# Ledger of designs, part 309: peptides against a protein of PDB entry 6IDX

Target 1, 380 residues: chain A of PDB entry 6IDX
Amino acid sequence: KELAKLSADVTFATEFINMDGIIVLTRLVESGTKLLSHYSEMLAFTLTAFLELMDHGIVSWDMVSITFIKQIAGYVSQPMVDVSILQRSLAILESMVLNSQSLYQKIAEEITVGQLISHLQVSNQEIQTYAIALINALFLKAPEDKRQDMANAFAQKHLRSIILNHVIRGNRPIKTEMAHQLYVLQVLTFNLLEERMMTKMDPNDQAQRDIIFELRRIAFDAESDPSNAPGSGTEKRKAMYTKDYKMLGFTNHINPAMDFTQTPPGMLALDNMLYLAKVHQDTYIRIVLENSSREDKHECPFGRSAIELTKMLCEILQVGELPNEGRNDYHPMFFTHDRAFEELFGICIQLLNKTWKEMRATAEDFNKVMQVVREQITRA

## One batch from the design tools (peptide; made by RFdiffusion4, then SolubleMPNN)

Design b2_p27_8_s1 (from b2_p27_8, 11 letters changed)
Fold by OpenDDE base, seed 3:
Structure b2_p27_8_s1 (fold): chain B 380 residues (1-380), chain A 27 residues (1-27)
Amino acid sequence: as target 1 above (380 residues)
Amino acid sequence: SELDEIRALFLENAKPIVPGPRGKPIK
């Protein structure tokens, strides 16, 4: 207990480390001594002293043995562990992941998604906080190629809904530390969109062009009997498509693929449009047809608006930016749905369409409408 | 109504959480 208290002092820590004191603490944990196992309080103080000593940055985390990692991971994986030991063990694993790529690899092999999620299904907010902190550390330190797989694994285990139900809608006020970890998780989740945001459409990719064609089909052919056979002459179809793409509000009516070559938002805008068209088809069709039938120059260009809105949402949500340690602003709304960004887009595009009508905007007012919509979204 | 409810939910949740003082390390 006194050692744990003194270990927070940098002068004491330096002297104790110079006397190989940290090696003694690690060996005590590694040995799994009956003494430490029988006295949970003594183990908790040992782990506290270890953390406080390591937090001074005097000793590299790479000094930690695989046996030590297995002992700490063992405390996290056990169904019945003392709360004080569990909390400190989660904190140690977080620090290991954050400070050493070699330890990240070892921990990622020893800890399961199911174990981490089980620590969210408790009434103790401190345990929940350190469990989310460890999840965030694992996401942050994961190789770029593995981040999406990790996110999918957490989604399969219902991480979002568990956080919503057990943390956000819990019977206790959210502390600043938990709010920060929820913010970090939100940022890291939206950063998974960065690749799509920075992906340019290839105008020669037929699969990508077929998505644009599907947007046209959903908007204009959904009411047309399938009996209008695709057999009418290729030239009339090209001219028809140009008209349809104009009615959809693309800037390039001849080749809408060119509108998705700008990054940001690149292909992410097309993903949002397709999501809206598939999941909220009635809303999509309504927005498109209401504007396509107008001859008064007050039509809201859906395609252009959707692209610029996607870009704006990425800017507001700071997609691609690292989480800031000073921020604690999370939105509970984003924990209500697995496709929260696309759902937000679907709400905001309706807001944009409404605002356009209320302002009696023309194409010349486009930037003014976008500014008003930005203010509306950022104040909300 | 739904857009207004979502606006309301968005507006209610957007209140800046005043950063409380950094909690002291767990003694």
Scores: peptide ipSAE 0.023, ipTM 0.534, DockQ to the pose 0.143; fails the geometry check
Fold by OpenDDE base, seed 1:
Structure b2_p27_8_s1 (fold): chain B 380 residues (1-380), chain A 27 residues (1-27)
Amino acid sequence: as target 1 above (380 residues)
Amino acid sequence: SELDEIRALFLENAKPIVPGPRGKPIK
């Protein structure tokens, strides 16, 4: 206890480290001595002293042994650990992951996201905060190839549902630390969209062109029996498709694929459009048909609007940016749905269409409408 | 109605960004 208190002092820490005191603490943990297990308080103070000493940045985190990591991971994985030990163990693992890529690799082998999820189901908000903090650290430090796997683990309805039900909808006010960790998790989740946001459409990729064709089919052929034989003249069909792509509001109505070659938002805009068309088909068809039937130059160009809105949402959500330590603005909405970005797009495109009508906008007013919509989204 | 619910969700969530303290070990 006295050591833990004194370890916060930089002068004491320097002298204690110079005397190899931190090595002694690590060896005490490594030994797994039955004495430390019988005296949970002594272990908690040992771990506190270790953290406070390491926080001075005098000693590299790489000095810790694999045995030490396994002991700390063991305290997180055991079902009946003292809350004080669990808190400090989670904090140590977080710090290890954040400060050393070599330690990240070792910790990622010893701890599963499932074990960390169990610590979210407790009533202790501090444990929940440290568990999310460690999840965030693991996510942040994951290699690019493993980020998608972690994303899939986060997209597991289970983690999202647990955070929503046990953290966000908990009977307790969200503390600033928890709000920050939820913000970080949100930012890291949206950064998974960066790849699609920066992916250019290949106009020669038939599979990508078929998605654009599917958007046309859903909008205009939804009532047409699939029995319309493939054989009638390809040229009349191409000319008809050009008209349909104009009615869909693409900027390049001759070759809509060209609208998706600009990054950002690249293919992410097409993903959003396809999601809207498949998941919210009635809303999609309504928006397209309401604007396709207008001859008054007050048509809202859906394709152009969807692309620019996707770009705007990426800018508002800071997609591709690292989480800022000073921020804690998380949106509970993003924890309510697995496809929260696409759902946000679906809402915002309806808002855009409404705002366009209310403003009696023309194509010349496009940028003004987008500015008003930006203000509406950022004030909401 | 749905837009109003979403506006409500966004408005309720627009709490002022308080800088999260970096996880000082909870004393």
Scores: peptide ipSAE 0.013, ipTM 0.497, DockQ to the pose 0.175; fails the geometry check
Fold by OpenDDE base, seed 2:
Parts: sequence; structure tokens; C-alpha cells
Structure b2_p27_8_s1 (fold): chain B 380 residues (1-380), chain A 27 residues (1-27)
Amino acid sequence: as target 1 above (380 residues)
Amino acid sequence: SELDEIRALFLENAKPIVPGPRGKPIK
């Protein structure tokens, strides 16, 4: 206990480390000594002293043995571990993951996301915080090729749902530390959109063009009796599509694919539009038809608006930015739905369309409408 | 506020979250 307290002092830590004190602590943990296993308090203080000593950055985290890692991972995986040991073990694992890519690889093999999620279902907020912190560390340090797989694994384990129910909707105030970890998780989740945000549409890719065609079909052909599909020649079809793409509010009426070649928001805008059209079809059709039936210069260009709104949402959510240690602003709404970004887009596009009407905007007012909508979203 | 409407819409569209098994409170 006194060692754990004194280990927070850098002078003491330096002297203790110079006396190989940290090696003694690690060996005590590695040995799984019956003494430490029988006295949870002594083990908890040993782990505290170890953490405090390592936090000085005097000793590399790579000094720890695989046996030590397995013991710590074992404490996290044990169903009947003392809360004090569990908390410190989670913190040690987090620190190991954050400070060493080699340790990350070893820990990622020893611990499952399912085990960490179980620690979110407890009433102890500190345990929940360290569990989310370790999840965030693992997610942050995951190689790019594995990051999506990890995200999918978290989604499959209902991580969002568990956090919402057991953390956010808990019967207790959220502490600053937990708020920070929720913020970090939110940022890391939205950073998965970066790839799509930076993906340019290939105007020659037929599959991508078929999505644009599907948007047209949903807007204009879904209500049309299939009998009125005029068997008109290929040229009349091209001319018809140009009219439809104009009514959809694309900037390039001839080749709407060109509107998605700019990054950001690239293909992410098309993903949002397709999601709206498929999941909220009535809302999509209403927005498009209300503007397509206008003969006045007050039509809201849906396609252009959707692209610019997607870009604006990415800017507001700071997509592609690393989490800042000083921030703790998380949005509970993003934990309410699996496709929270697309749902946010669907709400904001309705807000944009409403604001456009209320302002009696024309195409010249486009930037003013977007500014008003930005203020509405950010003051929210 | 417009935000309350946005929040309300998100809350309304939130599928009923199946309560995971409440872990026993570690006493």
C-alpha cells in the first residue's frame, strides 16, 4: 500500500526502478504466487505500484514478459476476479496496448471483445470506463486492414446497445473519464467513414452508376404504373434521364456520377442518399417530388444538397481526426442506432429542405441555406 | 428546439434495445 502510494513520486520511482524494484513486482505477478492470489488487496496494490511506476515512462512497456501479459489478461477473463484487481488489470492492458504495438498483438490474441463487453454490464462505472478505454485502445491500435473487422465484431456483440443501456442510460451521473471514453469511441466509429468520404466515384463503374439509376428509379418509377414505361428508343431514354437527374437536383444532369468525384464527401454522399431512399423511402420520395414539381426557381436541389450536407456533417463530426485527450463531448444519439450517421443525414436533409422552403431560397441562396442549417445542427 | 426534434427523432427511431443480461452486481 505504501509502495503503491510512493510509486506516484518520480524520485521514489526512479530510485525504486534503479533497485530493480519493478522487476520484483513483475516477478510476483508472473509467479501467480499463492500469496498474491489469496490476498486480493496485496495484488491490487502490487498492480497499482506497477502502473504508477510505468506511468513515469522510465521503463519501456516492452520489458514485460508474455507470462505477465497472460496473468493480467487472466485477471480480466476470470469471472470472479476482485473489482480492484480487474480495474488495475484493465488499466495495465490499456497502457500496454497504447504504448507498444508488439504488446497490442499479444493482447489482441489473449482477450476477446466479448470478455470486455461483459465488464460493461456491471454497476461499477470505473470498471466500465476502463473496459471502454481498453476497447478504444484496441480499436485505435488495430492495423487498418483489421480495423473494420474489429468494428464489425464490436457491432455484432451489440457494443453500442450495451453502452447505451448500461452506461449512458445508467442511474448515475457520467463522470468526465467515462464521457471522454465515450467521445473517443464515437470519434473512432465515425473515422470508419473516412474511407468512403475519400473514395471518388468512378464514372465508368457500372455498379456505382446503377446506384444513381436506382435513386432515379425510386423517385420517379416507383409510383409510375410500369405500363407507362414508354418503349421509346435509347435517345429518348437518355433525354428522359437527363430530365430526371435535373429534377433530382444533381449539378451534372448529363452524368450525375461526376458530382461524386469530388472528395470529400465522395461516395459517402451516395451511400447516404441510397440509405435514405431505401430505409426512408417515403421521406426521400416526398423531398424529391416536392422539389421536382416546382416550376418556380425555389426548387431545392436534392442531389447537390445531399452532397454538401454529407460534407458538412463530416466536418461537424470531424471525420478522419484523431480523438483529443481534452474532449469529453459525446452525443448519446449516436448510440441509439447502428447507422447513426445515415440517420442523422436523413434528419438533417429534412431540416435543410424545410429551411430552404422557409427562406424561399433559390439556387443563389444555396450557401446561405447551408450556413443556417450548419448553425441549426451545431446549436443542437 | 430543432435539436429536441432531432433528438426525439433519433430516440423514436431507436429500435428497442434488448436489455443484455444484467451482470450481477459484484459486491
Scores: peptide ipSAE 0.010, ipTM 0.389, DockQ to the pose 0.052; fails the geometry check
Fold by OpenDDE base, seed 5:
Structure b2_p27_8_s1 (fold): chain B 380 residues (1-380), chain A 27 residues (1-27)
Amino acid sequence: as target 1 above (380 residues)
Amino acid sequence: SELDEIRALFLENAKPIVPGPRGKPIK
């Protein structure tokens, strides 16, 4: 207890480390000695002293043995551990992951996200905070090939739903530390969109062009009486499609694929449009047809609007940026749905369409509408 | 509507970004 308190002092820490004191603490943990196991309080103070000493940055985290890692991971994976030990063990693992890529690799072998999910289902917000912090650390330090697996583990409806139900909708006020970890998790989740945001459409890729054609089909063929079989002439079909792509509000009516060559938002905009068209078909058709029937120059260009809105949402959500420590502005919305970004897009595109109508906007007012929509999204 | 709730949830939490994780000592 005194050691844990004194370990916060840099002068004491320096002297204690120079006396190999930290090595003694690590060996005590490594030994799994019945003495520390019988006195959970002594182990908790030992782990506290270790953390406080390591926080001075005098000793490299790489000095930690695999035996120590396994012992700490053991405290996290055991179903019946003292809460004080569990909390400190989670914090140690987080610090190890954040400070050493070598330790990350070892920890990622010993602990699964599934084990950490169990620590989210408790009433103790501090345990929940350190569990999310460790998940975030593992996510942040994961190599690119494993980030998608962690993304899939997050997208496993279970982690999101557990965070929503046990953390966000818990009967306790969210502390600043938890709010920060939820923010970090949100940022790391949105960074998974970066690949699609930076993926250019290939205008020559038929499969990608077929998605644009599917948007046209959903908008215009779903209401068309089957009697208008698209006439056999390839030229009449191309001319008809050009008209349809104009009605969809693409900038390039001849080759809408060109509108998706700009990154950001690249293919992510097309993904959002397709999601809207398939999941919220009635909303999509309504937005498109309400504007396609207008001859008064007050048509809201859906395609252009969807692209610029996707870009704006990426800017607002800071897609591709690393999480920032002083932020604690998490959005509970993003924990309500597996495809929360696409759902947000679906909300914001309706807001944009409404705002466009209310402003009686023309194509010249496009940037003004987007500015108003940005303010509406950021001020609310 | 679910839409208004989602909108409200997104909008209520828009506070500005401050940098870099220092592990605070477990007190």
Scores: peptide ipSAE 0.021, ipTM 0.505, DockQ to the pose 0.179; fails the geometry check

Design b2_p27_8_s2 (from b2_p27_8, 13 letters changed)
Fold by OpenDDE base, seed 5:
Structure b2_p27_8_s2 (fold): chain B 380 residues (1-380), chain A 27 residues (1-27)
Amino acid sequence: as target 1 above (380 residues)
Amino acid sequence: SELDAIAQTFLENARPIVPGPRGKPIK
């Protein structure tokens, strides 16, 4: 206990480390010897002293043995561990993952995200905080290939639901530390969109062109009486498509694929448009047809608006940026749905259309509408 | 609708994401 308290002092820490004191602490953990009276209390103070000593940055985290890692991981993975030991063990694992890629690899083999999710289903917010912190650390340090697997895992849908129900909607006020970890998790989750945001459409890729064609089909063919069979010659069909792409509000109505060659937002804008068209079909059709039926130059160009809105949302959400230690602003809505970004897009595109109508905007007012919408989204 | 609730939740909880100065990357 006294050692744990004194370990916070840099002078004491330096002297104690010079006496190989940290090695003694690691050996106490490694021994796993439950035979001592007050073992749990002693272990909790040992882990506290170890953390405080390591936080001075005098000793490399790479000094820890595999046996030490396994013991700490064991305290996290085993049921019925003392709360004080569990909390400190989560914190140690977080620090190990953050400070050493070699330790990350070892820890990622010993602990699953599923085991960490179990520690979110408790009433102790400190345990919840360190569990999310460790998940965030693992996600941050994961190789790109494994990061996508972590993203696609049933674990993420479950993780979001558990966080929403047990943390965000919990009966306790969210502390600053938890708010920070929720912010970090959101930033790391949005960074999964970076690949799509930076993916240029290939104008020669037929599969990608078929998505744009599907957007047209959903907007215009769903209401068209089947009597206008698409049997008119290839040129009339191309001319019809050009008209439809103009009504969809693409900047390049001859070749809409060109609108998705700029990164950001690249293909992510097309993903959002397709999601809206498939999941919120009535909303999509309404937005497109309301603007396609206007002859007064007050039409809101859906295609252009969707692209610029996607870019704006990426900028607001700082997609591709690392989380900042000073930030604790999280958005509960991103835990309500597995495709929360696309749902946000669907809300914001309706807001954009409403704002466009209210402003009686024309194509010349486009940037002004986008500025107002940005202010609405950021103040909301 | 659930969308209105999400929108409202977004609108109620979206403190302006002021681009804070690039703080230290979480080490």
Scores: peptide ipSAE 0.011, ipTM 0.417, DockQ to the pose 0.474; fails the geometry check
Fold by OpenDDE base, seed 1:
Structure b2_p27_8_s2 (fold): chain B 380 residues (1-380), chain A 27 residues (1-27)
Amino acid sequence: as target 1 above (380 residues)
Amino acid sequence: SELDAIAQTFLENARPIVPGPRGKPIK
């Protein structure tokens, strides 16, 4: 207990470390000797002293043994562990993951996100905070391939549900520390969009071109009797498609694929458009047909608007940026849905279309409409 | 606010994973 208190002092820490004091503490944990009276209390103070000493940055985290890591991971994975030990064990694992890639690899083998989710189902907000912090650390330090796997896993859907029900919708105020960890998790989740945001469309990829064609089909053929598809020659069909792509509001209505060669937002804009067209087909068709029927030059160009809105949302959400330690702003709505970014896009594109009409905008007003929409989204 | 309406629309269109009280965004 006194050692844990004194370990917060840098002068004491320096001298204690010089005397191999940290090595002694690690050996106490490694021994796992449960035979002592007040073992749990002693262990809690040992772990506190270890954390306080390591926080001075005098000793490398790489000094810890695999046996130590296994013991700490064991305290997180075992049921009915003392809350004080669990809290400190989560904090130690977080620090190890953040400070050492080699320790990350070892920890990722010893613990699962599923085990950490169990610690979110408790009434203790501190335990919940440290559990999310460790999940965030593991997600941040994961290789790109593993990050995508973590995001796609059933565990991620379950994680969102558990966070929503046990943290966000809990009968208690959210503390600043928890709000920060929720912000971090949100940022790390949106950073999974970076690859698609930076992917240029290949105009020669037929599969990608077929997506653009599917957008046209959903907008214009969904109400047309399939019997009236005129078997007219390839040229008349190309000319018809050019008209349809103009009505869809693409900048390059001859070759819409060229609109998706700019990064950001690259293919992410096409993903959003396709999601809207398939999941919210009624809304998509309404927006496209409303603007395609206008003869007054007040048509809102859907294709151009969707691309620029996707780019704007990426800028607002800071896609591709690392979490900032000074921020704690998070949006609970992003924990309510698996495709939260695409759903946000679907709402914001309707807002854009409404704002365009209210402003009586023309193509010359495009940038001004986008500025107003940005202000509307950011003031929300 | 217009954004409460956007958030409300988001929350209405977003199929909630689990029915329950809607959390307010922390700004």
Scores: peptide ipSAE 0.023, ipTM 0.367, DockQ to the pose 0.068; fails the geometry check
Fold by OpenDDE base, seed 3:
Structure b2_p27_8_s2 (fold): chain B 380 residues (1-380), chain A 27 residues (1-27)
Amino acid sequence: as target 1 above (380 residues)
Amino acid sequence: SELDAIAQTFLENARPIVPGPRGKPIK
């Protein structure tokens, strides 16, 4: 206990480390000797002292043995471990993952996200905080393939649901530390959009062009059987589609694919439009048809608006930026749905369309409408 | 849902802060 307290002092830590004191602490953990009176209390203080000593940055995290890692991971994976041991073990694993890529690899083999999710289903907010912190560390340090797997897994849906129900909607106030970890998780989740945000549409890719054609079909031919593949479209059919793309509000109504070559938001804008068209079809059709039937120059260009709104949302959510240690702002709404970004887009595009109408805007007012919409989104 | 409440708040707060381009008061 006194060692754990003194280990927070850098002068003491330096002297103790120079006496190989940290090696003694690691050996105590490695031995797993449960035979000592007050073992749990002693172990909790040992782990505290170890963590405090390592936080001075005097000793590399790579000094720890595989046996030590397995013991610490064992305290996290085993049922009915003392809360004090569990808390410190989670913190040690987090620090290991953050400070060493080699330790990350070893820990990722010993611990599953599912095991960490179980530690969220408790009434102790400190345990929940350290569990999320370790999840965030693993997610941050994961290679892109594993990061995508973590995002797509049933684990992510379950994680989101557990966080929502046991943390956010819990019967207790969210502490600053928990708010920070929720913020970090949110940022890391939004950073998965970066690839699509920076992906340019290829105007020569037929599959991507077919998505734009599908947007037209849903808006104007919703009752028509998709089996009418556009055969060799006569010049008259091409001219008809050009009119439809103009009514959809694309800037390049001859070749709408060109509107998606700008990054950001690239293909992410097309993903949002397609999601809206498929999941919220009635809302999509309403927005398009209300503006396509106008001849008074007060039409809201849906295609252009969707692209610029997607870009704006990426800017507001700081997509591609790393988490900041000084921030604790998270949005509970992003934990309510698996496609929360696309749902937010669907809400904001309706807001934009309403604001455009209320302002009696024309194409010349486009930037003013977008500024008003930005202020509305950021104040909500 | 919380998302629906936010959606409603956005839609309700969709008031033009700026007078329309032709200076006519939005009634």
Scores: peptide ipSAE 0.016, ipTM 0.352, DockQ to the pose 0.053
Fold by OpenDDE base, seed 4:
Structure b2_p27_8_s2 (fold): chain B 380 residues (1-380), chain A 27 residues (1-27)
Amino acid sequence: as target 1 above (380 residues)
Amino acid sequence: SELDAIAQTFLENARPIVPGPRGKPIK
């Protein structure tokens, strides 16, 4: 107990480390010897002293043995561990993951997100906080391939649901520490969009062009009477599509693929448009047809608006930026849906379309409308 | 409008929880 308290002092820590004191603490954990009458209390103070000593940055985390990692992971994965030991073990694992890629790899083999989710289903907010902190650390340090796998896994949907129901909608106030971890998780989740945001459309990729064609089809062919037999002439067909792409509000009416070659938002804008068109088809068709039928120059260019809105949302959400240690602002709504970004886009594009109409905007007012919409989204 | 209600619901759910101070290390 005194050692744990004194370990917070850098002078004491330096002397104790120079005496191989940290090695003695690690060996105590590694031994797993339950023979002492006050084993749990002693172990809790040992783990506290170890954390405090390591926090001075005098000793590399890479000095930690595999046996030590397995013991600490055991305290997290095993049922009926003392809450005090569990809390410190979660914190140690978090620190290990954050400070060493080698330790991350070892820890990722010893623990599962499913085991950590079990620690979210408790009434102790401190345990929940450290469990989310460790999940965040694992997610932050995961290779991109594993991060995508984690995101696509049923585990992420379940994690989101558990956080929403047991943390956010809990009958207790969210503490600052928990709010920070929820913010971090939100940022890390939106950073999964970075790849798509930075992916340029290839105008020669037929599969990508087929998505743009599908947007046209959903908007214009789904409600059109089958009597418009596709006129046989290749030139008439090209001219027809150019008109349709103009009505969709693309900047490049001849080749809309060119509108998606700029990054950000690249292909992420096309993903949002396709999501809207497929999941919220009635909303999509309404927005497109309302603006496509206008001859008064007050048409809201859907394609251009969708691209610039996607870019704006990425800027507001700071997509591709690392979590800031000083921030704790999270949005509970992003835990309500698996495709929260695309749903946000679907709401904001309707807001944009409304604002455009209310302002009686023309194409020259585009930037003014976008500025008003930005203010509306950020004040919200 | 229905959009305002959706936006408002979105906004109410989107209320940033005010950042509190850095989590102190486990003392």
Scores: peptide ipSAE 0.011, ipTM 0.410, DockQ to the pose 0.257; fails the geometry check

